# Peptides against a protein of PDB entry 6GMG: the designs that were tried, part 83

Target 1, 331 residues: chain A of PDB entry 6GMG
Amino acid sequence: DSDDRVTPPAEPLDRMPDPYRPSYGRAETVVNNYIRKWQQVYSHRDGRKQQMTEEQREWLSYGCVGVTWVNSGQYPTNRLAFASFDEDRFKNELKNGRPRSGETRAEFEGRVAKESFDEEKGFQRAREVASVMNRALENAHDESAYLDNLKKELANGNDALRNEDARSPFYSALRNTPSFKERNGGNHDPSRMKAVIYSKHFWSGQDRSSSADKRKYGDPDAFRPAPGTGLVDMSRDRNIPRSPTSPGEGFVNFDYGWFGAQTEADADKTVWTHGNHYHAPNGSLGAMHVYESKFRNWSEGYSDFDRGAYVITFIPKSWNTAPDKVKQGWP

## One batch from the design tools (peptide)

Design b1_p24_2_s1 (made by RFdiffusion4, then SolubleMPNN; from b1_p24_2, 10 letters changed)
Fold by OpenDDE base, seed 4:
Structure b1_p24_2_s1 (fold): chain B 331 residues (1-331), chain A 24 residues (1-24)
Amino acid sequence: as target 1 above (331 residues)
Amino acid sequence: MSAEDAELINKAYQEAEELAKAKE
């Protein structure tokens, strides 16, 4: 039962982490040890280490979403999401490809759609947009100035995002960020904020009015990025998991990975931090584990999911939850 | 994974969302 969830205890501020365990190209540790690392490396506000609060520990304890939650300072809204979809590849494979042995037509189409997403290009697009936003933030001391800067940057780059509505998630994301409004955060000063990135994996077949096949094998047409902008309409993402294909089978509704604001140019060398499940040290699921994965390991995902989105949000520059460099594991 | 495990995990994630909404 979810009642088995336990909030990890507080860790002394100066306690050093135990070494992480290498696992299939990832660095893995138990949640308590991640808290220790977090306090040493990521907890800094205005250059000072902070003990992870009870509230933050509670957020973290909920599993994969908890890592992003703690580091971003808010529950993921997923409104400003990017992906890349190769329409030509999709059409070509549907036309010229064939189902594998034992694969239904619906399963084939779902798989082809999944494979037509380019995770690297999606990530690249998000980074590109985040960079534009960061430039727009840099010298803007009010939201109006930020928006003006953003529009100018987009115009200079002939970016299709310039045509988005003023109320779109793209333009409203900053104002809707709680930490932007906080006195000790942005204090309504865009120049105190920076864009950060996390990723969400989820299932495309969430429409309850659709066929059972789409719910089981994916909806090939769902959650595709808009051409030019790369924006994904996430409004229909209701955290509905994939439908079982066999008795006794179940799927998780989502996975989250935290990237932050790493400056590593090589996508393959970027580090993504994520968790497995809620912390249940005395339950059947066991203790929560936190993973620091390279992009390849993160982007591979699980069979539970057929969509990946790269989401932009904002944090105060005074926070160190999104440093320029992230070191995998400990030490 | 098993249906049981998935249900447990998903329930926890639902609780997380509810917790977040309650603080808004």
Scores: peptide ipSAE 0.618, ipTM 0.950, DockQ to the pose 0.929
Fold by OpenDDE base, seed 1:
Structure b1_p24_2_s1 (fold): chain B 331 residues (1-331), chain A 24 residues (1-24)
Amino acid sequence: as target 1 above (331 residues)
Amino acid sequence: MSAEDAELINKAYQEAEELAKAKE
């Protein structure tokens, strides 16, 4: 256990949030105030507000992963991940580009690879797939019907995902979702579930057997999406952070952002909810803060990371953790 | 970010994963 981590106390169900603080295009608040907002806006089960449970507050208190954890109902498994990589841009820049002043070859290649990922297209692909899945779920009352619908939708769209193996995370994701099997969740009825999206930022250079340069500056070949499908093999993501390039420097292993199921067509207007570090109100790190960021702010990421994946999971339709419209901040 | 802060944060994230596994 992190010695300084504290689970935030329970908030009264009817307590209204304090106003969020604007911060460089984001809305920011302390974790306790986010709990208040969550109870007012996102906590609803079958239309009824719920107090955030002790378990949920504990999950939330662990930092950036906590927001996604609470809203999805499970710890992120990241099995169904999508991205977009511009191979032509990558090749052209490597061929015609040059390292910046003071930039090593390895640093140059890592940077070029990072810049060759298109976050907007990756996000769009995930939304496209989620839409297909939602259509397949809509009138399916058992898993067999869902899978049949899904295959039909993919065939109609000539989508490369139709060629995925039956054991692929793409086809197994629903059955492997705990809330799908819960009596008060999906109750094994696909039509009671909906697809939702979150994003993970992480480091490409995680292979300990690779060169030090790859660990410091990125592995240009790692975690690329498969052509046609956009699927990213996440099996090698072990939450290993970037290696320091100078003494005293350190990097965080990942960041998570919650999108849910917003219907806003303009990616730039979508809201992403994420946290900083674990809640340590009496420690050196201080209290946990929660951010509601526009896509531009989220997708920019940090120097800690050179990969972004957009992940699909499922929640019961009876939950309000993924509404069609998300308002930034409070009020 | 300092190495010390990063280590603290990463440790907490590791604990979160362990907690999740224990609850499965």
Scores: peptide ipSAE 0.625, ipTM 0.950, DockQ to the pose 0.912
Fold by OpenDDE base, seed 3:
Structure b1_p24_2_s1 (fold): chain B 331 residues (1-331), chain A 24 residues (1-24)
Amino acid sequence: as target 1 above (331 residues)
Amino acid sequence: MSAEDAELINKAYQEAEELAKAKE
């Protein structure tokens, strides 16, 4: 029962983490130990280490979304999402490829669509856009200045995002960020904010009016990025999980991974922080674990999901939840 | 994973969303 969820207890501010456990190229630890690391490494506000608050610990305890929630300071809205889809590959494979032994046509098409997404290019696009946004933020002391800077940057790069509507998630993302408006956050000063990235894995076959095959094996046409911009329309993502393909099988509705604002140029060397499930130390699921995965480990995902989006949001520069460099594990 | 486990996890995630909305 969800009633088994427990908010992890407070950890002393000076408590050092225990060593993380290596697991298939990633570092793993129990949530309590992650809190210890978080307090030592990520908790700083205006250069001062902070104890994770009860509210933050509560957010974290909900599982994979909790990691992104704590570090971004808000529940993920997923409005500004990017991906990359290879249309030519998709068409070619559908035309010339064949279903595997025992694979249905629907399963084949779903798989081909999934494989036609380029996670690295999607991530790179998000990083590119985040960089543009950060440049626009740097010298802007009001939202109008920020928007003007964005338009100029996009024009200089001949970026298709320049054609987005003023009310689009791209232009409205900053103003819709609670921490931007907070006195101790951005205080309505864009130059106090920075763009950060997280990723969401989810299922494409969420349309209840579609065929059962699409719900089971994916909707090849769903959640594709717009040409030129790379923007994914996330409005149809309602956190509906994949439909079971066999009796007794179940799938989780989403997974979240936190990247932040790492400056590592090699995507393969970037670190993604994510959780497994809600914290239930006395329940059947057990304690929540937190993983620090390399990009390949994160982007591989699970069979629960056939889409990955890279989402941009904002945090105050005074927060240290998105440092330039992230180290796996402890020490 | 089992259907039971998935249901439990998904329920928790729904609660998280509700919690977030309640604080807005």
Scores: peptide ipSAE 0.620, ipTM 0.950, DockQ to the pose 0.904
Fold by OpenDDE base, seed 5:
Structure b1_p24_2_s1 (fold): chain B 331 residues (1-331), chain A 24 residues (1-24)
Amino acid sequence: as target 1 above (331 residues)
Amino acid sequence: MSAEDAELINKAYQEAEELAKAKE
C-alpha cells in the first residue's frame, strides 16, 4: 500500500556518501545515500551546502518523479516538451514493413511509431532551445526584456519557435516557474535563472475513448512533435499507464530523468539521474533506489512507455542542482 | 511488472501529484 511510503530521515550535512554500486552500466544507490551525495554536490545555494529539508526528502521519497522534483524545485508540469519524430520513416515502415510473427496490426503500428522517435535528436533539440533561452536570460532583468531577447534570438536563428503564440508554454514557461518569483530565487529577474532539462517517459495510448488496441499497444498519432519546433502537446498526458496485454500484467504511468544543465557535448556521456519507486523500506517494494545512468541507458526506457519527451524548465543560478558537469556514482 | 506492484507505484505517483497541487 502507498501507506508504506516513508520519508527518508535527515542525513548529517557533512556525511559522505558510500560508494555507488555499478548496475548494468549505471551507478546505483539507496535513496539515503543519494541524499548524502546530494548534500555534498547538489545542495549548494549561493555556494553554501544545505541539508536536504524534510519537504525535499518527502518529494524525493515518491520515486522517479522525486529526483526531478527535488532538483528542479517544483513538481514537473511538462508544458515545454520537445521530441523528434521521423515521419518519413514512419510512413515508409507502415507501408513497406510487415508485422512480426504473432504481432497484431495495432501492435505493429504502435511499435513502428515508437521506433520512429529519435531520442537523441529530441534531446538535442531541447538542448538547443535551452541554449537559446539561456542567452535570452543572460542580461534580461525583467520578463519583457527576456521575451524580447528570446524573439530576437529565434529570429536570428530562423527558428520556427518564433512563430509560437505569446500564450504558448514556450513563452510563458519562465513566468510560470515558482522559483522565478521567489525572493531567494529569481526575484523576478530572468538573469538569475537558467534553463534546465529533464525527461519524461510515458504512454501514448491514454485516450479512454480510443480503441482498446491503442491503449494496449500505443496510439501512433499521439504526442508527436510539431514540425519545425519540435514541441509536443502534453495536454493529453494524464499519467494514464499502458493497458495490460495479459492477465496479471501492469505498467507504471511514467518515469522521470534529471539532466539539468550539463555541458557535455556528447549525448552518450551525459548523466541522467532517476529513481525506481517510492521509498518503502519496510514494505514489499523495498527501499527506493536512485540511478545515475548514461543517456543510452536512460533513453532505452521500459516497455511501459512508448514516448519520451525532453522538457525545459528553469531554476535559479544560485542552485547547484544542475551543474555543468555531473560525475556518475561515488566517488 | 506485476499488476499489484504497478498499482502501488501508480497510487504513490498520484499522491505525489496531489501533494504538489495542494502546495500550489
Scores: peptide ipSAE 0.620, ipTM 0.949, DockQ to the pose 0.916

Design b1_p24_2_s2 (made by RFdiffusion4, then SolubleMPNN; from b1_p24_2, 10 letters changed)
Fold by OpenDDE base, seed 1:
Structure b1_p24_2_s2 (fold): chain B 331 residues (1-331), chain A 24 residues (1-24)
Amino acid sequence: as target 1 above (331 residues)
Amino acid sequence: MSAEDAALINEAHAEAREKAEALK
C-alpha cells in the first residue's frame, strides 16, 4: 500500500557511508546509507557539500524514480527520449523465425520486437545528442543563442534532428527545465546548464483498447523510435504495467536508472544508479535499497518491461549530481 | 505524473527479484 511510504530521516552532513554490499556485479546499500554517500559525493552546489533536504529525501523515498528525481531536480517527464530499433532484424525474425514450444504467435511477435531493440545503440544515440547539446550550451548566454548553435551543430553533422519542429521536445527541453529558470540554477543562461541522461524501462502494451494479447505479450509496433532521429514518442506511456498471463501474476509499472554525464567511453563500464521500491521500513516491502549497476546489469532489465528509453534532461553545472566519473559502491 | 504511480513500481520489483533469486 502506497500509504506505507516513509521519508528517510536526515543524515548528518559529515557522516561517512558504510561499505556497500556486492551483489551479482552490482553494489547495493540501504537508502539511508545512499543519502550519506550522496551528501559526500553528489550534494555539492558551487563546490560546497549540502545536506539532503527534507524535500529531496521525500523524492528519493519513492524508489527507482526517486533516485532520478533527486539527482535531476525534477520528476521525470520523459519527453526527450531515444531508442534504437533494428527493423531488418525484426522483419527477418518474423519471417524466418518460429515460435518456441508453447509460445503463442502474439508472444512470439512481442518477444521478437523486444529483442529487436538495441539498448547500447539507444544509449549511444542519447550520448551523441547530449554531446551536441553541450557544445551548443557552452558559449550561449540566452536561449536564442543556444537554439542557433544547436541548429548549426546539427546542420554540420547532417543530423535529422535539424528537421524537428521548433515546438518539438528536442528544442523546448531546456526552456521547460525548472532549474534553468532558477536564480541559483541556470538563471536563464544556457552556458550554466549541462545535458544529462537517465533511462526508463516500461511496458509497450499499455493501450486498454487493444487486444488482450498485446497487453500480455507486448505491442510490437508501440514506442518505436522515429527513423533518422531515434526519438521515441512517449505521450502514450501512462505507467501501465504488463497484464498478467496467469492468475496471481503481477508486474511493476516502470524502472528508472540514473547515468548523469559520465565521460567513460566504454558503455559497459558506465555506472547506473537505481532503487528497488518505495521506502517502507515498517511495511511488508521493507526499507528501500539503492543499487549502482554496470550498464550490462541495468540494460538487461526485467520481464516486466519490453521497452527501454534513454532520456535527456538538463541540470545546472554547479550541481555535482552528474560528475564525469562515478565510482561504484563505497569506498 | 502523480506520486501514486511511483509507489506501485516498488512492490513489483521486490517480487520480481525474489522470483529471480528463487530461479537460481
Scores: peptide ipSAE 0.024, ipTM 0.651, DockQ to the pose 0.040; fails the geometry check
Fold by OpenDDE base, seed 3:
Structure b1_p24_2_s2 (fold): chain B 331 residues (1-331), chain A 24 residues (1-24)
Amino acid sequence: as target 1 above (331 residues)
Amino acid sequence: MSAEDAALINEAHAEAREKAEALK
């Protein structure tokens, strides 16, 4: 019952975390211990360590989305999303490949589509765009200056994003960020903001008007990135989980992973922070756990999902929720 | 996870979204 969700208690500001536990190549801890780490490492505003507020603890308690929520300062809108899809691989495999023994045609097509996404290239595209945006932010003291800088950067790189409409999530993302408008945040000064990245895993077969096969095995045509830009139209993502393929089977609706603004050039060495489920210490799900995974562990995802998107948003530079370097686990 | 657990997570999401919208 969603009524089983509990807000984790406050942790003393000076309380050090217990060691994280290794779990399948990732570091794992209980949510309360993550709060301790967060207060020591990520809580800083204007260089001052902060106790996680009750509101922030409540956000965190919602599980995987809660980790991204507390670190980004807002509930994920997922509007500025990127991915990479190998159209040639997809076409060739559909043409020349065959279903495995016992695999239906729909299952085969869904699998081939899933395998045609390149998570690393999708992540790289998001990082590239975030870098362009950060350059545009650096010396811009109003939104107009930011947009002008952004257009110039895109023109210099011959980037297809230069052709996006002014109302596109790409150009409107900053103005739509609450922390940009906050006095203690950006205060309407783009140079006080930085681009950050998180990832969402979700199911492609969300169209209720589509075939049952698409809902069970994926929609091969859904949530593909636009050529040239890499933008994914997320408007049709309604957080609908995969349909069961057998009786008693159930799937999760989404997963979120927080990357922030790490500068590590090797994608495989980047750390992704995510949660398993909402915090229900006295319920059937139990206490929420937080994972710090390497990119390989994150990007592998679960059978619940056949899409991964890399999303750009913004946070104030005064926040330390997206440091240049993230250390996996504790100590 | 069970189908029931998945449903509960979906409900939690809806609540989170509603709360986030109320804070705007």
Scores: peptide ipSAE 0.023, ipTM 0.641, DockQ to the pose 0.759; fails the geometry check
Fold by OpenDDE base, seed 5:
Structure b1_p24_2_s2 (fold): chain B 331 residues (1-331), chain A 24 residues (1-24)
Amino acid sequence: as target 1 above (331 residues)
Amino acid sequence: MSAEDAALINEAHAEAREKAEALK
């Protein structure tokens, strides 16, 4: 029960973390130890270490989303999301492929749709867009200048995002970021902000008015990226989990992974930070654990999910929650 | 957001572990 959630206690600012435990290609630790690492590595504001505040510890205690929450400074809105979908592959497999033994048609279609998403290309698209945004931010001292820079960059690259409406999440994302407006954050100066990336895994079959088959096996047409831009309309994501396919089966509603602004060009070498569940040290779930996974481990996802989105948001450059290099584990 | 929203992710981690073990 949600009533078992506990906010992790404060950790002394200078307390060094204990070694992480290697586990199946990822590094794992208990949430309290992650707080210690976070304070040593990610807490810096204007170059000074900070103790994780009670509010931040509370955010973190919510599990996987908590890791993204504490590092981005806001609860994920998921408005500026990217993915890559191979429509030709999808159509071809639907036409020429066959259901596996015991697989229903709906299950087959859902699986084929899932397999038609390319997580690496989706991630690369988000990185590309984040790079464009960062260039547009660099010398912009007001929102108008930022938007003008974006349009110019997109035009120069012949990017389909240049055709997006002014009300699109693409153009509105910065102004809708609380930390952009904060005096100790961006202070309405785009050049003080940088684009960062996180990922969300979720279920496509969330429409309650749809068929039971779509809720069980996925909606092949849901949450596809727009051609050319890669933008995913996330407005229909309501954190509804996959419907059980058998009695007693249950699925989780989402997973979140924090990437930030790593500069590592090789996707396979990037580190993704995520949590297992809300912190319940005295409850049945137990203490929250934090994982630092390589992209391969993160992008694999779970059977609970058939969609992966890569989301862009913004943080102040003065924050060190999204450094250029992330080291997996400790030491 | 409620704490319940993230509660079941632990089961997903178990699945990932099983897959990783199968690859060894």
Scores: peptide ipSAE 0.023, ipTM 0.654, DockQ to the pose 0.034
Fold by OpenDDE base, seed 2:
Structure b1_p24_2_s2 (fold): chain B 331 residues (1-331), chain A 24 residues (1-24)
Amino acid sequence: as target 1 above (331 residues)
Amino acid sequence: MSAEDAALINEAHAEAREKAEALK
């Protein structure tokens, strides 16, 4: 029952975190201890640390999405999403490969499609685009200047995104960011904003009109990136989980991981922050835990999901929720 | 994860979305 969700209590501003514990190659802690770390490291506005507000604690309490929500300042819209898909690998494996023993044809096709996505290349594409956007934001004091800069940068790089429609999520992403319009945020000044990245894991077989096999084993044709741009149409993502393949089996609807704006060039050394479930300290699920995972641990995902997308959004430069360097765990 | 646990997570998400939409 959703009624079991509890907002974590406030933590004193100067309370230091307890040490994180290792768990399956990632650093883990309870949500209240993450709040302590967040206040010491990520809470800064204009260089001043702040106590996490009740609203922010409530956002955080929603679990995996809550970590991205509190750090981005908005509920994830997933409009500007990137991935990488090896179409040649997919076609070749379907043609030359065979189902494993006990594997259905639909299960085989779903697995081959999942394996044809390259999480590292998808992440690198998002980072590339975020870098272009950040250059375009620099010294742009109105949206028109930002858009002009963006087009110039894309032209210089011969990037296929230059051909996107002006109404596309790519060009509209900044103007659709609430913090861009806030007086204490961007104040309609692009140069006060920076691009940040988060990731979403989800299930491809969400179409209710599709076959039961696609819902159970994945839809090989769903949520593929557009050639050249790497853009993923997320309009069909309705947070529908994988369908059970056996009685009593259940799957989670999504997972979210926060990257922000780390400058570490080696993808394998980047840190991704995510949560397990909503905070229910008195319920069956128990207290929410927060994980800080390396890219390898994050990108591996779970059997619940067969798609990963890397999403770009924006936050004010005055926020410290997306620092250049993220340290895993505590201390 | 149990089917029941998955359902609970989905319900929590629905509430989060509704709240986020109300804040717009």
Scores: peptide ipSAE 0.023, ipTM 0.637, DockQ to the pose 0.840

